# Designs tried in a protein design run: peptides against a protein of PDB entry 4HTP. Part 57

Target 1, 231 residues: chain A of PDB entry 4HTP
Amino acid sequence: SQTVASHVPFADLCSTLERIQKSKGRAEKIRHFREFLDSWRKFHDALHKNHKDVTDSFYPAMRLILPQLERERMAYGIKETMLAKLYIELLNLPRDGKDALKLLNYRTPTGTHGDAGDFAMIAYFVLKPRCLQKGSLTIQQVNDLLDSIASNNSAKRKDLIKKSLLQLITQSSALEQKWLIRMIIKDLKLGVSQQTIFSVFHNDAAELHNVTTDLEKVCRQLHDPSVGLSD

## One batch from the design tools (peptide; aimed at target 1 T16 K42)

Design b2_p26_7 (made by RFdiffusion4)
Pose (drawn by RFdiffusion4):
Structure b2_p26_7 (pose): chain A 221 residues (1-106, 117-231), chain P 26 residues (1-26)
Amino acid sequence: SQTVASHVPFADLCSTLERIQKSKGRAEKIRHFREFLDSWRKFHDALHKNHKDVTDSFYPAMRLILPQLERERMAYGIKETMLAKLYIELLNLPRDGKDALKLLNYGDFAMIAYFVLKPRCLQKGSLTIQQVNDLLDSIASNNSAKRKDLIKKSLLQLITQSSALEQKWLIRMIIKDLKLGVSQQTIFSVFHNDAAELHNVTTDLEKVCRQLHDPSVGLSD
Amino acid sequence: EEDEEEEEEQKERWEEMIEEMEEEQE
C-alpha cells in the first residue's frame, strides 16, 4: 500500500531538474539525475524491506521527468494563456502592472511565471511527489468531465502550496516540455540498459519502471 | 556554491530518511 512517492518532496524532484537544466554538459546532467534515481532505489529497498508483491516503482517520478511519454493521464486542457489569467487573479495583479503585463504579453512561460513568483510569499513548498500526481490526475479527469471549475480548484491547490521553483517545473510538466538538455534515450539508458527497448515495444512507462526496477536484472530475466 | 549546498542538503535528507526507515523496519 505504501509508496516511495508519498515520502519524497516534490521540491527535491524540482531541485534536481533545475540543476539538470542548469548544467552545461551531458555528464553533469546525468550525474544529477543518477543521484536522485539512486537515492530513490535505496529508499525503495528500505521502505519495502520485508514486503511481498510490491508494485511500487520510479514511475511517479519518471512520468514527471519524461512527461511527453505520459499515457495514463488524459490531456490536462491547460493553456499558457489561461495560467496567465489564473496568476493575475490569484496574485491580485493590477493589469497595468509590470508583472501582469509580462504574463499577458507572452525563456518559456514557466520562466516568466518563475520570475513573477520568486520574490513573493511562500519560499518553501509542502507537497510530495504523490500529492502532485494525485492532483494532476484530478485535473486530467476534470478536463475529460468538462469541469473547468474543478480544474481551477485543483490547479489552485497545486500552485498555492508550492514555491516558485516547484511552480516553474510543474508548468513545464503540464505543457510536457521540460527543456532539460538531455535526451529521452539518455534518460532511459541511465535508468536501465534495457529501458529504451522495453518502452519501444510496450509504449508503457509504468511497465518499464516496474519491470526494470532493478538495474542488475535485465529483460532476458 | 549555492547549488552545491542544496545538493548536499538533499543528499543528507535522503540519508537521514533512509536511516530512519531502516530503524523503523527493525

Design b2_p26_7_s1 (made by RFdiffusion4, then SolubleMPNN; from b2_p26_7, 13 letters changed)
Fold by OpenDDE base, seed 5:
Structure b2_p26_7_s1 (fold): chain B 231 residues (1-231), chain A 26 residues (1-26)
Amino acid sequence: as target 1 above (231 residues)
Amino acid sequence: MEDEKEAEELRKRFEELIKEEEEKAK
């Protein structure tokens, strides 16, 4: 079955997240999220116009925006150190080079950007001059690859984890990889609370999530902002 | 200005997707 996520480029989500992060005011952050969500809902209505009982929802995007609330996927088993080593290998960075050391020692301030402690930002600047290609992944494809990583981590198949990571990396821009890293590490640094995200999504979203702790259920049941829990 | 341009481009892409699906449904 076709989903909205199968049509929406991952780059578009990342662009939205980037705008949210760069926005200083809460109102502006909310506006960017709302615009993306509204566009998603409009496309959903068009895609499923003749299908009333679909399970498709904003969940594929929401689980990437609020990765700390993920309950369907098991743990990735991926840390910054693993990613650092992978990038050094993939990009053929000199081990004693500045960029390799930045990735390995991401917690130590080494540069003018003040990005110490934010591995994703450090990785972005290393990738930016080396990754010139545009990303080609949809939101669904990203989720499929992340599912593969989680499944293979559970199965202790390190080789297959690496394979899926390489697919993500090689098919993503530097900006997309920055956000992928943050999704995997489960810290997007958007500057908005979970409560704010839920409130923009639906007035009853926070309440339903507090009861169910099921993000997919929240997205499905509260897909229509005009239909409440009591309806 | 760049943010507005990016937002507009995103909206246009969604509009194109919607249009494509509306055309398929006819």
Scores: peptide ipSAE 0.390, ipTM 0.868, DockQ to the pose 0.817
OpenDDE base, seeds 1, 2, 3, 4: peptide ipSAE 0.385, 0.376, 0.389, 0.381; ipTM 0.864, 0.861, 0.866, 0.863

Design b2_p26_7_s2 (made by RFdiffusion4, then SolubleMPNN; from b2_p26_7, 12 letters changed)
Fold by OpenDDE base, seed 5:
Structure b2_p26_7_s2 (fold): chain B 231 residues (1-231), chain A 26 residues (1-26)
Amino acid sequence: as target 1 above (231 residues)
Amino acid sequence: SEDEKEAEELRERFKKKIEEMEKEAK
């Protein structure tokens, strides 16, 4: 069956996240998230108009927005150092060059942007002049690739992990990769709390998650903002 | 602003997709 995630470009989620991050006030951050969520729900209603008992929900997006709450897929086994080495190889960066050193020494401030310690931002600036301008992946495809990475990490298949990572990288813009990295590392730096995200999603979301610790269940059971837990 | 433009573009993309789905469901 078709899902909303199969129709929503990953770029659209990334653009939303970028706006949230750049917004200074809590109210603005909430607005950007709410707008994306509302659009998602409206599309869900249209997509599933003639279908009862669908399992589709906001979960594919929510698990990327709150990656630290991921419980379905296992650990990726990916760290910044691995990504740095991969980018150096993929982009054919000179090992002793400025960009390679920036990626490897991401914790040390070497640039004018003050992005020390944020690998994703450092990677973004290295990637921006070298990557495609527009990605081609949907949210579903990104999740499928991330599932593959986690599964292969569990199976200790490093070659297949690399293959999936390369697919993600080669089909993503620099901005998309910035956010993808943050999703993998599980630190989005949105400047909005988990509780705020849940509260915007549904009034009962935080409570249900506290009890179940199941993000998919939260997204499915509380898909309709007008229907509560006691309903 | 650039942010407002991006937000509008996103809304329009979703709107278009919704309209397409509504047409297919008739």
Scores: peptide ipSAE 0.309, ipTM 0.826, DockQ to the pose 0.887
OpenDDE base, seeds 1, 2, 3, 4: peptide ipSAE 0.296, 0.287, 0.307, 0.291; ipTM 0.817, 0.811, 0.823, 0.815

Design b2_p26_7_s3 (made by RFdiffusion4, then SolubleMPNN; from b2_p26_7, 13 letters changed)
Fold by OpenDDE base, seed 5:
Structure b2_p26_7_s3 (fold): chain B 231 residues (1-231), chain A 26 residues (1-26)
Amino acid sequence: as target 1 above (231 residues)
Amino acid sequence: KKDEEEAKELAERFEKKIKEMEEKAK
């Protein structure tokens, strides 16, 4: 069955997240999230106009926006040091070079940008002059690759983990990789609370999540903002 | 200004996709 996530570029989600992060005020952050969500819902209605009882929902995006609440996908087993080594290898960076050292020593302030401790930002600046300008992955494809990573981590298949990571990296812009890293590490640094995200999604979303702890159920049952839990 | 332009471009992309789906459904 067709899903909204199979039609939405991962770049569009990343652009939205970037706007949210850059916004100073809560109201502006909420606006950017709401605009993306409204567009998603409108597209859902158009895509499924002739199909009743679809299981498609905002879940593919929500699990990337709130990765700390992920319960379906197992642990990735990926840390910043592993990503640093992978990037050094993939980009053929000199091991003693400035960029390799920035990635490996990401916790130590090495530059004027104040990005110390944020591996994703350090990676972004290293990747920006070296990566493609526009990625080709959809949200569905990103989730499929992340599922593969988690499954192969559970199975201890390190070679297949590397393969899936390479697919993500080679088909993503520097900006998309910045956000992908944050999704994997489970820290988006959006500057908005989980409660705010749920409140914008649906008035009953926080309550339903507190009871079920299931993001997919929350997204599916509360897909329509006008239909409450008691209805 | 740049953020507003990016937001408009995103909205336009979604609107275009919606129209394409509506046309295919006719």
Scores: peptide ipSAE 0.296, ipTM 0.820, DockQ to the pose 0.839
OpenDDE base, seeds 1, 2, 3, 4: peptide ipSAE 0.278, 0.263, 0.286, 0.282; ipTM 0.809, 0.801, 0.813, 0.814

Design b2_p26_7_s4 (made by RFdiffusion4, then SolubleMPNN; from b2_p26_7, 10 letters changed)
Fold by OpenDDE base, seed 5:
Structure b2_p26_7_s4 (fold): chain B 231 residues (1-231), chain A 26 residues (1-26)
Amino acid sequence: as target 1 above (231 residues)
Amino acid sequence: EKDEKEAEELRKRFEEKIEEMEKEAE
């Protein structure tokens, strides 16, 4: 069955997240998230117009926006140091070069951007002049690849983890990779709380999540903003 | 202006997709 996530480019989510992060005010951050969510819901209604009782929901996007609440997929087993080494290899960076050292020593301020400790930002600046390819992945495809990584981590198949990571990287822009890294590390640094995200999604979302701790159930049961938990 | 333009482009892409789905459902 077709899902909204199979039609929405990952780039569109990343652009939304970028706007949220850059916005200074809570109101602006909320607006950007709401606009994306509203568009998603409208598309859902159109896509599933003739199909009742679909299980499709905002969950594929929500689990990327709130990756710390992920409970379906297991741990990726990926750290910044692993990603640094992968990028050095993939980009054929000189090991003693400035960019390789920036990636490996991401915690130490070495540059003018003040991005110390934020590996994703450091990676972005390294990737930006080198990554010319436009991203082609949908949200569904990103989740499929992340599922593969988690599964292969559990199975201790390091080669297959690398393969899936390479697919993500080679099909993503520098900006998309910045956000992908943050999703994997489970820290988006959006400047909005989990409570705010839930409150914008649905008035009852925080309560339902507190009871169930199941993000998929929250997204599915509260898909319609006009239908509450008591209905 | 750049952020507004990007937001508008995003909305437009969603609208186009919605229109395509509505046409396929008819």
Scores: peptide ipSAE 0.260, ipTM 0.796, DockQ to the pose 0.875
OpenDDE base, seeds 1, 2, 3, 4: peptide ipSAE 0.246, 0.235, 0.251, 0.107; ipTM 0.786, 0.778, 0.790, 0.636

Design b2_p26_8 (made by RFdiffusion4)
Pose (drawn by RFdiffusion4):
Structure b2_p26_8 (pose): chain A 221 residues (1-106, 117-231), chain P 26 residues (1-26)
Amino acid sequence: SQTVASHVPFADLCSTLERIQKSKGRAEKIRHFREFLDSWRKFHDALHKNHKDVTDSFYPAMRLILPQLERERMAYGIKETMLAKLYIELLNLPRDGKDALKLLNYGDFAMIAYFVLKPRCLQKGSLTIQQVNDLLDSIASNNSAKRKDLIKKSLLQLITQSSALEQKWLIRMIIKDLKLGVSQQTIFSVFHNDAAELHNVTTDLEKVCRQLHDPSVGLSD
Amino acid sequence: SEEFEEYKEEMEEKLEERIEELEEER
């Protein structure tokens, strides 16, 4: 019943992605990612130490790291133009004000929002990766159910409980373009030698994470 | 780099603390 994702602050995923994006070279980008992946694996063993048929995996984090491969969640129905309106309303921004104009007159949107949010209020987030995933699930379902009000509420939960950095990365997860500077092939190859292959045949991110959880155990086994 | 080593140390500390809390709860 328990999951690694329920124990990992979304902030740690975000700080990892930030350092990846900030790194100039491929080797450094890989190193930051590998450290998070390796810690996830060590904690997985400690958490599920004496457990039987464990289905937990790196999937809750991997689906955020490679969001363009997201299949289980339907479309979010979220445009950058409406996030701008949501922030203007939420942050009580005067429309003639400098911050409101930056959002309205839209180095992607996530960065603009980052610069707007950074000097404001909350500096430390509280959400875990699991809670972020649960809320993204509500948003995708409510888009399918045509419930724009419940989408606003769920997104408000995500935004108001998160730091500027988490919000920058959450926006990018929703738009599905992280701009990390490291390819999907590279990310799969760091995770597991066989991961790129398994994803080609299955187009299934959760299956790849779960089946290839152990890096020393290949597809042939 | 020094920055990376500081980051790595911080991640190790967070993992150790989470494992310790898990063992105490048990």

Design b2_p26_8_s1 (made by RFdiffusion4, then SolubleMPNN; from b2_p26_8, 13 letters changed)
Fold by OpenDDE base, seed 2:
Structure b2_p26_8_s1 (fold): chain B 231 residues (1-231), chain A 26 residues (1-26)
Amino acid sequence: as target 1 above (231 residues)
Amino acid sequence: SAEYERFLEERRRRLEELIRELEEKE
């Protein structure tokens, strides 16, 4: 069955997240998220116009926006050090070079951008002159690759983990990779709370999540903002 | 910002194209 996530570029989500992060005010952050959500719901209605009772929902996007609430996908087993080594290899960076050292020593202040401790931002600046300007992955494809990584981590298949990571990296812009890293590390640094995201999604979302701890169930049951839990 | 407006316009355009493609297949 076709899903909204199979049609929405991952770049669109990343651009939205970037705007949310850069926005100073809560209201502006909420606006960017709401616009993305509304566009998603509009496309859902069009895609499923002739089909009732579909299981498709905002879940594919929500699990990337709130990765700390992920319960379906197991641990990736990926740390910043692993990603640093992978980037050094993939980009053919000199191991003793400035960029390789920045990636490996990401916690040490370099004094340039104040990005000490934020591996994703350090990676972004290294990747920006070296990667595609525009990625080609959909949200569905990103989730499929992340599922593969988690599954192969559980199976201790390091070779297949690397393969999926390489696919993500080679098909993504520097900006998309910044956000992908943050999704994997489970820290988006959006400057909005989980409660705020839920409140914008649906008035009953926080309550339902508190009871079920199931993000997919929250997204499916509360897909329509006009239909509540008591409905 | 001008960049944000361009982003919104591009998103709208893509959505409209996808909707049209779905309607043409029905």
Scores: peptide ipSAE 0.020, ipTM 0.565, DockQ to the pose 0.575
OpenDDE base, seeds 1, 3, 4, 5: peptide ipSAE 0.175, 0.015, 0.031, 0.040; ipTM 0.749, 0.468, 0.647, 0.603; seeds 1, 4, 5 fail the geometry check

Design b2_p26_8_s2 (made by RFdiffusion4, then SolubleMPNN; from b2_p26_8, 12 letters changed)
Fold by OpenDDE base, seed 3:
Order: sequence, then C-alpha cells, then structure tokens
Structure b2_p26_8_s2 (fold): chain B 231 residues (1-231), chain A 26 residues (1-26)
Amino acid sequence: as target 1 above (231 residues)
Amino acid sequence: SSEYEKYRKEVEERLEKLIKELEEKE
C-alpha cells in the first residue's frame, strides 16, 4: 500500500530537524516542525483522497522524531563505539589518524567545535568532506532498514546488521547520517520537549500517549488536527 | 547552510510536483 512515508525523502525530515536544532527560539522550532507536519498532512490528503479508513499516518516520521518513545521496534544494539569502528572501516580512515581518533574519543574535548560528547556531530564533520552522494532514501526505507537492524539484533545476526547499516550510510548524506545516528542513539538534541512536539501535532496527543503509550495509535487517531479524542 | 536550503527547495518542489501528479491522475 502506498504511504506518505514511501514518498517523502528522508532528507526532508533531516533538513527540518536541522532547522529546528539551529533555531534558538521555541517559536521558530515549532514553526519548522509545523511546516513539515502540514506538508505531510497535505500530501496525505492528496495521496488518500479516494481512500477511506486508511491506516497511514504521521507515525513513520513521528517515531524518528521521538525515537525514545519507540515501542514497536526492538533495541538496535548499536552504540557509538560500534559506529565509530564502522566508519573507520568504511571510510578507510587511518587508525592513528585525527579523524579516527575523533570518532573513537568523541567524548574528549578536542577544542575545535565544542562538540565533545555528541558523536553524531563528530561523525558529521568527518563525513562532510567525504560524502559526495546525495541521499536517496525515503522515510519508509529508513524505517524498513531500522526494522531490519532491530530484528537482526534480536536474532544476533551481526552480519545482517552491518549490511543494513552500510545500506543506510551509503545512501545518505553527511547531514542525513548525523540525524540517523541521533535517531539510533535516541537523542536528537532538538532543544524542544516531547510535550511541545505532541502539542504541535495535536492538542490531545500528549494525553492519548500518556494513556496508551502507543505512538502509532496517537498518530492514527489524532491524524486530523480538527478532530479531538472526544469527537 | 545554503546548499541545504537549496536542496530543501528542490525537495519541496518535488513534493509539490508529486502532489500535482496525484491530483491529475484522479
């Protein structure tokens, strides 16, 4: 079945997240999120114009924006150290080189960008001069690959985990990888609260989530911002 | 930042085109 997520580039989400992160004010952060959400809803309405009772919703994006609330997908089993080693291998970085050491020692202040402790930012700067390809993944494809990673982690299939990670990496820009890393680690550092994200999505979203703890249900039931829980 | 803004515009234009194409197929 056609979903909005199958058409929306992952780069679109990442660019939105980047704008949110860079915005200093809460109002600006909200604006950027709202613009993305409104665009999504508009596309949904167009895509599903002749279809009633679709299960498609904002969930594919929401679960990437609020990865700490993910309950459908099992744990990835991926840590920063694993990613560091993977990047060193993939990019053929000298092990004693500056960039490899930055990735491995990402917690140590290097004094250059103040990005100590943020592995995704360290990775971004390493990747930026090396990633020449534009990202081609959709939100659906990213979620499919993340599902694969989680499933294979549960099955202890390390080789397949690596395969899926490589597919994500090789089809993503440096910016997209920055955000992908943050999604995997479950720390987006947007500077906006979960409550704010829910409030922008729907006035009743926080309440419904508090009761159900089901992010998909929240996105599906409250897809229309004009229709409340009591409706 | 400028390069990403350009890309964002391209994505937006593409999405608009997709929406239009969907509307035309109905």
Scores: peptide ipSAE 0.195, ipTM 0.696, DockQ to the pose 0.362
OpenDDE base, seeds 1, 2, 4, 5: peptide ipSAE 0.363, 0.353, 0.098, 0.273; ipTM 0.859, 0.858, 0.725, 0.810; seeds 1, 2, 5 fail the geometry check

Design b2_p26_8_s3 (made by RFdiffusion4, then SolubleMPNN; from b2_p26_8, 11 letters changed)
Fold by OpenDDE base, seed 5:
Order: C-alpha cells, then structure tokens, then sequence
Structure b2_p26_8_s3 (fold): chain B 231 residues (1-231), chain A 26 residues (1-26)
C-alpha cells in the first residue's frame, strides 16, 4: 500500500529542518514544523480518502526528527570517524589535504565558520561543491536504507553497510547529507525540545510517549489532532 | 563552475562503479 512517506521527498524534510535550525525564536521554529506536519496530514487525507483503517502515520518522518527515540531500528554502528573515512574514499580526497583533515579532525576548530564539533556542518561544506544539487530519495527510501544499515550492522555485514551508505550519498544533495548525518548520529541540533515537537504534533503525544515509549504508537494513535487519548 | 561540474561527474561515476562492484559480490 502507498504511504505518505513514499511520496514526500527527503529534501522537503531537510529543508524544513534547515529552516527550523536557522530560526532564532521558538515560535518561528514551531511554525516551520507545523507547516510540514499540516502538509503531511493533508496529503494523508487525500492519499487515503477511499481507504479506512490505514496504519500509515507521521511515524516515518517523526523517527527522523526524533532519532534519539528510535526503538524499532537497531544501532547503525556508524560514527563520525567512519563517515569521514568513507567520504575521503568516495570523494577521492587527498589524505593529507585540507578537506580530508577537516573531516578527520572535525572537533578541532579550523577555519572561520566556527563549526568545531559539528561533523555534519563540516561535511556539508566539503560536499557542497562535489555532490548533486538535488536529491532523489523519498522519506520512505531513506528509512529503508537506514533499516538496511541497522540490519547489516547487527549481522556484521560491513560491505552491505557500505553499499547502503553509497546509495544514500549518491542520491542526496549536500544539504540532505548534512541532515542524514545528524539523523544517523542522533543529534539534529534543531534548538527545540522533544516536548515542543510532541506538543505541536498532538496535545496528548508527550503523555502517550511517556507511557508507551513507542514512537510509532504515538504517531498512529494520535494521528488526528482532534482525537484525544480518552476518545 | 564548469570545473566543479566536471568534478561532480567524476565523483558520481566513481560512486556508481563502487556500487556495482559491491552488488557483484552479493
């Protein structure tokens, strides 16, 4: 069955996250998230107009926005140093070159951007002149590839992990990869709390998550913002 | 720039070849 996530470009989520991150005020951050969520719900209603009792929900997006709350997908086994080495290899960067050293020494302040300790930002600037301008992945495809990475990490299949990472990288813009890295590392740096994200999603979302610790259940049961837990 | 476009094409081709090599090993 078709899902909303199978139609929504990953680029749209990344653009929303970028807007949230760049916004200084809480109200503006909330607005950007709400606009994305409302668009998602509107598309859901249109897509499933003739289908009752669908299991489709905001979960595919929510698990990328709140990756620290992921419980279905196992650990990726990916760290910044692994990604740095991968990018050096894939981009054929000179090992002693400035860009390779920036990626490997991402914690050391280098240059004027003040991005020390943020690997994703350092990667973004290295990738920007070298990667596709527009990605082609949907949110579903990103989740499928991330599922593959987690599964293959559990199975200790390093080559298959690399394959899935290559698929992500080759089909993503520099901006999309910046956010993908943050999703994998589980630190989006949005400047909004989990509580704020839940409160915008549904008034009862924080409570239900506190009880169930199941992000999919939260997204499914509270899909309709007008229907509460007591209903 | 044309230089960055050329570099991008080279990187994409290299990545494609690496994916194909990994698929052949499966």
Amino acid sequence: as target 1 above (231 residues)
Amino acid sequence: SEEYKKYQEEVEEKLKKKIEELEKKE
Scores: peptide ipSAE 0.016, ipTM 0.462, DockQ to the pose 0.024
OpenDDE base, seeds 1, 2, 3, 4: peptide ipSAE 0.012, 0.014, 0.018, 0.005; ipTM 0.353, 0.411, 0.362, 0.341; seeds 1, 3 fail the geometry check

Design b2_p26_8_s4 (made by RFdiffusion4, then SolubleMPNN; from b2_p26_8, 13 letters changed)
Fold by OpenDDE base, seed 5:
Structure b2_p26_8_s4 (fold): chain B 231 residues (1-231), chain A 26 residues (1-26)
Amino acid sequence: as target 1 above (231 residues)
Amino acid sequence: SEEYEKFQKEREERLKKKIEELEKKE
């Protein structure tokens, strides 16, 4: 069945996250998230106009925005060191070169940007001059690839993990990869609390999540912002 | 930034086109 996530480019989510991160005030951060959410809901209504009781919801996006709350997908088994080695191989970086050393020693301040300890930002600057300007993945495709990684990690299939990672990397811009890394590591650094994200999504979202701990149920049951839990 | 405004506009245009296509099929 068609989902909203199958139509929304991953680039659109990443652009929204970038705007949220760069915004200083809480109000501006909320505005950018709300605009994305409203557009999603509007498209959902249009896409499913003739179909009642669909299971489609904001969940595919929400699980990427709040990756620390993921309970359906198993562990990726991916750390910064693994990603560093993969990028060095993929980009054919000299092992003793400046960029390879930046990726491997991401915790040590070596650069002018003050990005020490933020692997995603270090990777972004290495990738920016080397990657495609525009990605081609949808939110659904990103989730499918992440599901594949988690499943293959559980099955100890390292070759298939690498294959899925290569697909993610080769079909993503440097900006999209920055956010993808943060999703995998489960630290988006948005500067907005989980409570704020839930409150913008639906007034009852935080409460329902506290009881169920099921992000998909929260997104499905509270899809309509005008319909509460007691309604 | 001008770049982010461009991204927002492009997103809105894509969404509008998709909605219009769906409405024409009904």
Scores: peptide ipSAE 0.020, ipTM 0.527, DockQ to the pose 0.460
OpenDDE base, seeds 1, 2, 3, 4: peptide ipSAE 0.018, 0.024, 0.017, 0.025; ipTM 0.538, 0.606, 0.533, 0.604; seeds 1, 2, 4 fail the geometry check

## One batch from the design tools (peptide; aimed at target 1 S39)

Design b2_p27_1 (made by RFdiffusion4)
Pose (drawn by RFdiffusion4):
Structure b2_p27_1 (pose): chain A 221 residues (1-106, 117-231), chain P 27 residues (1-27)
Amino acid sequence: SQTVASHVPFADLCSTLERIQKSKGRAEKIRHFREFLDSWRKFHDALHKNHKDVTDSFYPAMRLILPQLERERMAYGIKETMLAKLYIELLNLPRDGKDALKLLNYGDFAMIAYFVLKPRCLQKGSLTIQQVNDLLDSIASNNSAKRKDLIKKSLLQLITQSSALEQKWLIRMIIKDLKLGVSQQTIFSVFHNDAAELHNVTTDLEKVCRQLHDPSVGLSD
Amino acid sequence: ADVEEALTEWEDEMEALEEDEEETEEE
């Protein structure tokens, strides 16, 4: 019943992605990712120490790190133009104001929102990776159910409980373009030697994370 | 108790990584 994702602050995933994006070289980008992945695996063993048929895996984090491969969630129905309106309303931005104009006259949208949010209010987030995933699920379902009001509410929950950095990375997860500077093939190869292969045949990110959870146990076994 | 210990180690590690990166940027 318990999950690693329920114990990991979304902020730690975001700070990892930030350092990855900021790193110039491939080796450094891999290092930052590997450290998070390795900690996740160590904590998985400690958490599920004496448990039986464990289905928990790196999937809750991997689906955010490779969001373009997201298949379980339907489309979010979220445009950068509507996030601008949501922030102007939420932050009580005067439309003639400098910040409102930056959002309206839209180095992607996530960065503009980052610069707007950074000097403001909340500096430390509170959400776990699991809670972020649960809320992204509500947003995708409410898009399918054609409930734009419930989408606004769920997105408001995500935004108001998160720091500027988390919001920058959350936007990028919703748009599905992280701009990390490291390829999908590289990310899969760091996770597991066989991961790129398993994803080719299955197109299933959760299956890959679960089946190839152990790096020393290959597809052949 | 074991899980709480592992969680503390995680929190320490994540904090140390951020501090190390900030120190490297200052040099």

Design b2_p27_1_s1 (made by RFdiffusion4, then SolubleMPNN; from b2_p27_1, 14 letters changed)
Fold by OpenDDE base, seed 5:
Structure b2_p27_1_s1 (fold): chain B 231 residues (1-231), chain A 27 residues (1-27)
Amino acid sequence: as target 1 above (231 residues)
Amino acid sequence: SEVEEALEELRRAMAEREREAEEEEEE
């Protein structure tokens, strides 16, 4: 069955997250999230106009926006050190070179940007001059690859994990990779609370999540902002 | 179809927002 996530580029989510992060005020952060959400809902209504009782929801996007609430996937088993080594190999960076050392020593302030401790930002600056390809992944494809990583980590299939990571990296822009890293590490640094994200999504979302701890149920049951839990 | 036209309009709107974000990244 066709899903909204199979049509929405991952780049659209990343651009929204970037706008949220760059915004200083809470109101502006909320506006950018709301615009993305409204577009998603409108797209859903158009896509499913002739279909009743669909299971499709905002869940594919929500689980990437709130990755710390992920309960369906097992652990990725990916740390910053693994990603650093992968990028050094993939980009053929000299091991003793400036960029390789930045990735390996991401916790130590070595640069002018003050991004110490944020591996995703360090990676972004290394990738930006090297990534010439426009991103081509949908949100569904990103989730499928992340599912593969989690499954293969559980099965201890390191080669298959590497294969899925390479697919993500080679089909993503530097900006998309910055956000992908943050999703894997489960720290988006948006500057907006979980409560705010839920409140914008639906007035009853925080309450339902507190009871069920099931993000998919929250997204499916509260898909329509005008229909409450008591309705 | 009317549905296909609506989906295409939404895709164009999302693509426009992406372009705007890219322009903001270059500043």
Scores: peptide ipSAE 0.389, ipTM 0.875, DockQ to the pose 0.516
OpenDDE base, seeds 1, 2, 3, 4: peptide ipSAE 0.363, 0.396, 0.370, 0.373; ipTM 0.867, 0.878, 0.868, 0.869; seeds 1, 2 fail the geometry check

Design b2_p27_1_s2 (made by RFdiffusion4, then SolubleMPNN; from b2_p27_1, 14 letters changed)
Fold by OpenDDE base, seed 2:
Structure b2_p27_1_s2 (fold): chain B 231 residues (1-231), chain A 27 residues (1-27)
Amino acid sequence: as target 1 above (231 residues)
Amino acid sequence: DEVEKALEELREAMEERREEAEEEEEE
């Protein structure tokens, strides 16, 4: 079955997240998220216009925006040091070079940008001059690859984990990789609370999540902002 | 045809917003 996530480029989510992060005010952050959400809902309505009882929802995007609430997907088993080594290998960075050392020593304040401790930002600046400008992945494809990573981690299939990571990296822009790293590490640094994200999504979302702890159920049951829990 | 048109319009709108964000990042 066709899903909205199979049609939405991952780049569109990443650009939205970037705008949210760069925005100083809560209201502006909310606006950017709402615009993306509204576009998603409109897309859903168009895609499913003639279909009743679809299981499709905002869940594929929501689980990337709130990765700390992920309960379906198992742990990735990926740390910053693993990613650093992978990037050094993939980009053929000199091991004693400035960029390799930045990735490996990401916690040490060596940079001019104050990005100490934010591996994703350090990676972004290393990747920006080296990566393709436009990625090719959809939100669905990103989730499929992340599912593969988690599944293979549980199965201790390290080679298959690396394969899926390489697919993510080689098919993503520097900006997309920045956000992908943050999704994997489960820290987006958006500057908005989980409660704010839920409140924008649906008035009853926080309550339903508190009871069920099921993010997919929240997204499915509260897909329509006009239909409440008591309805 | 109508569904495809609506989807294309939404895709174009999302792409425009992405391009704007990328331009703002290069500045």
Scores: peptide ipSAE 0.221, ipTM 0.772, DockQ to the pose 0.526
OpenDDE base, seeds 1, 3, 4, 5: peptide ipSAE 0.207, 0.124, 0.091, 0.160; ipTM 0.765, 0.739, 0.607, 0.758; seed 3 fails the geometry check

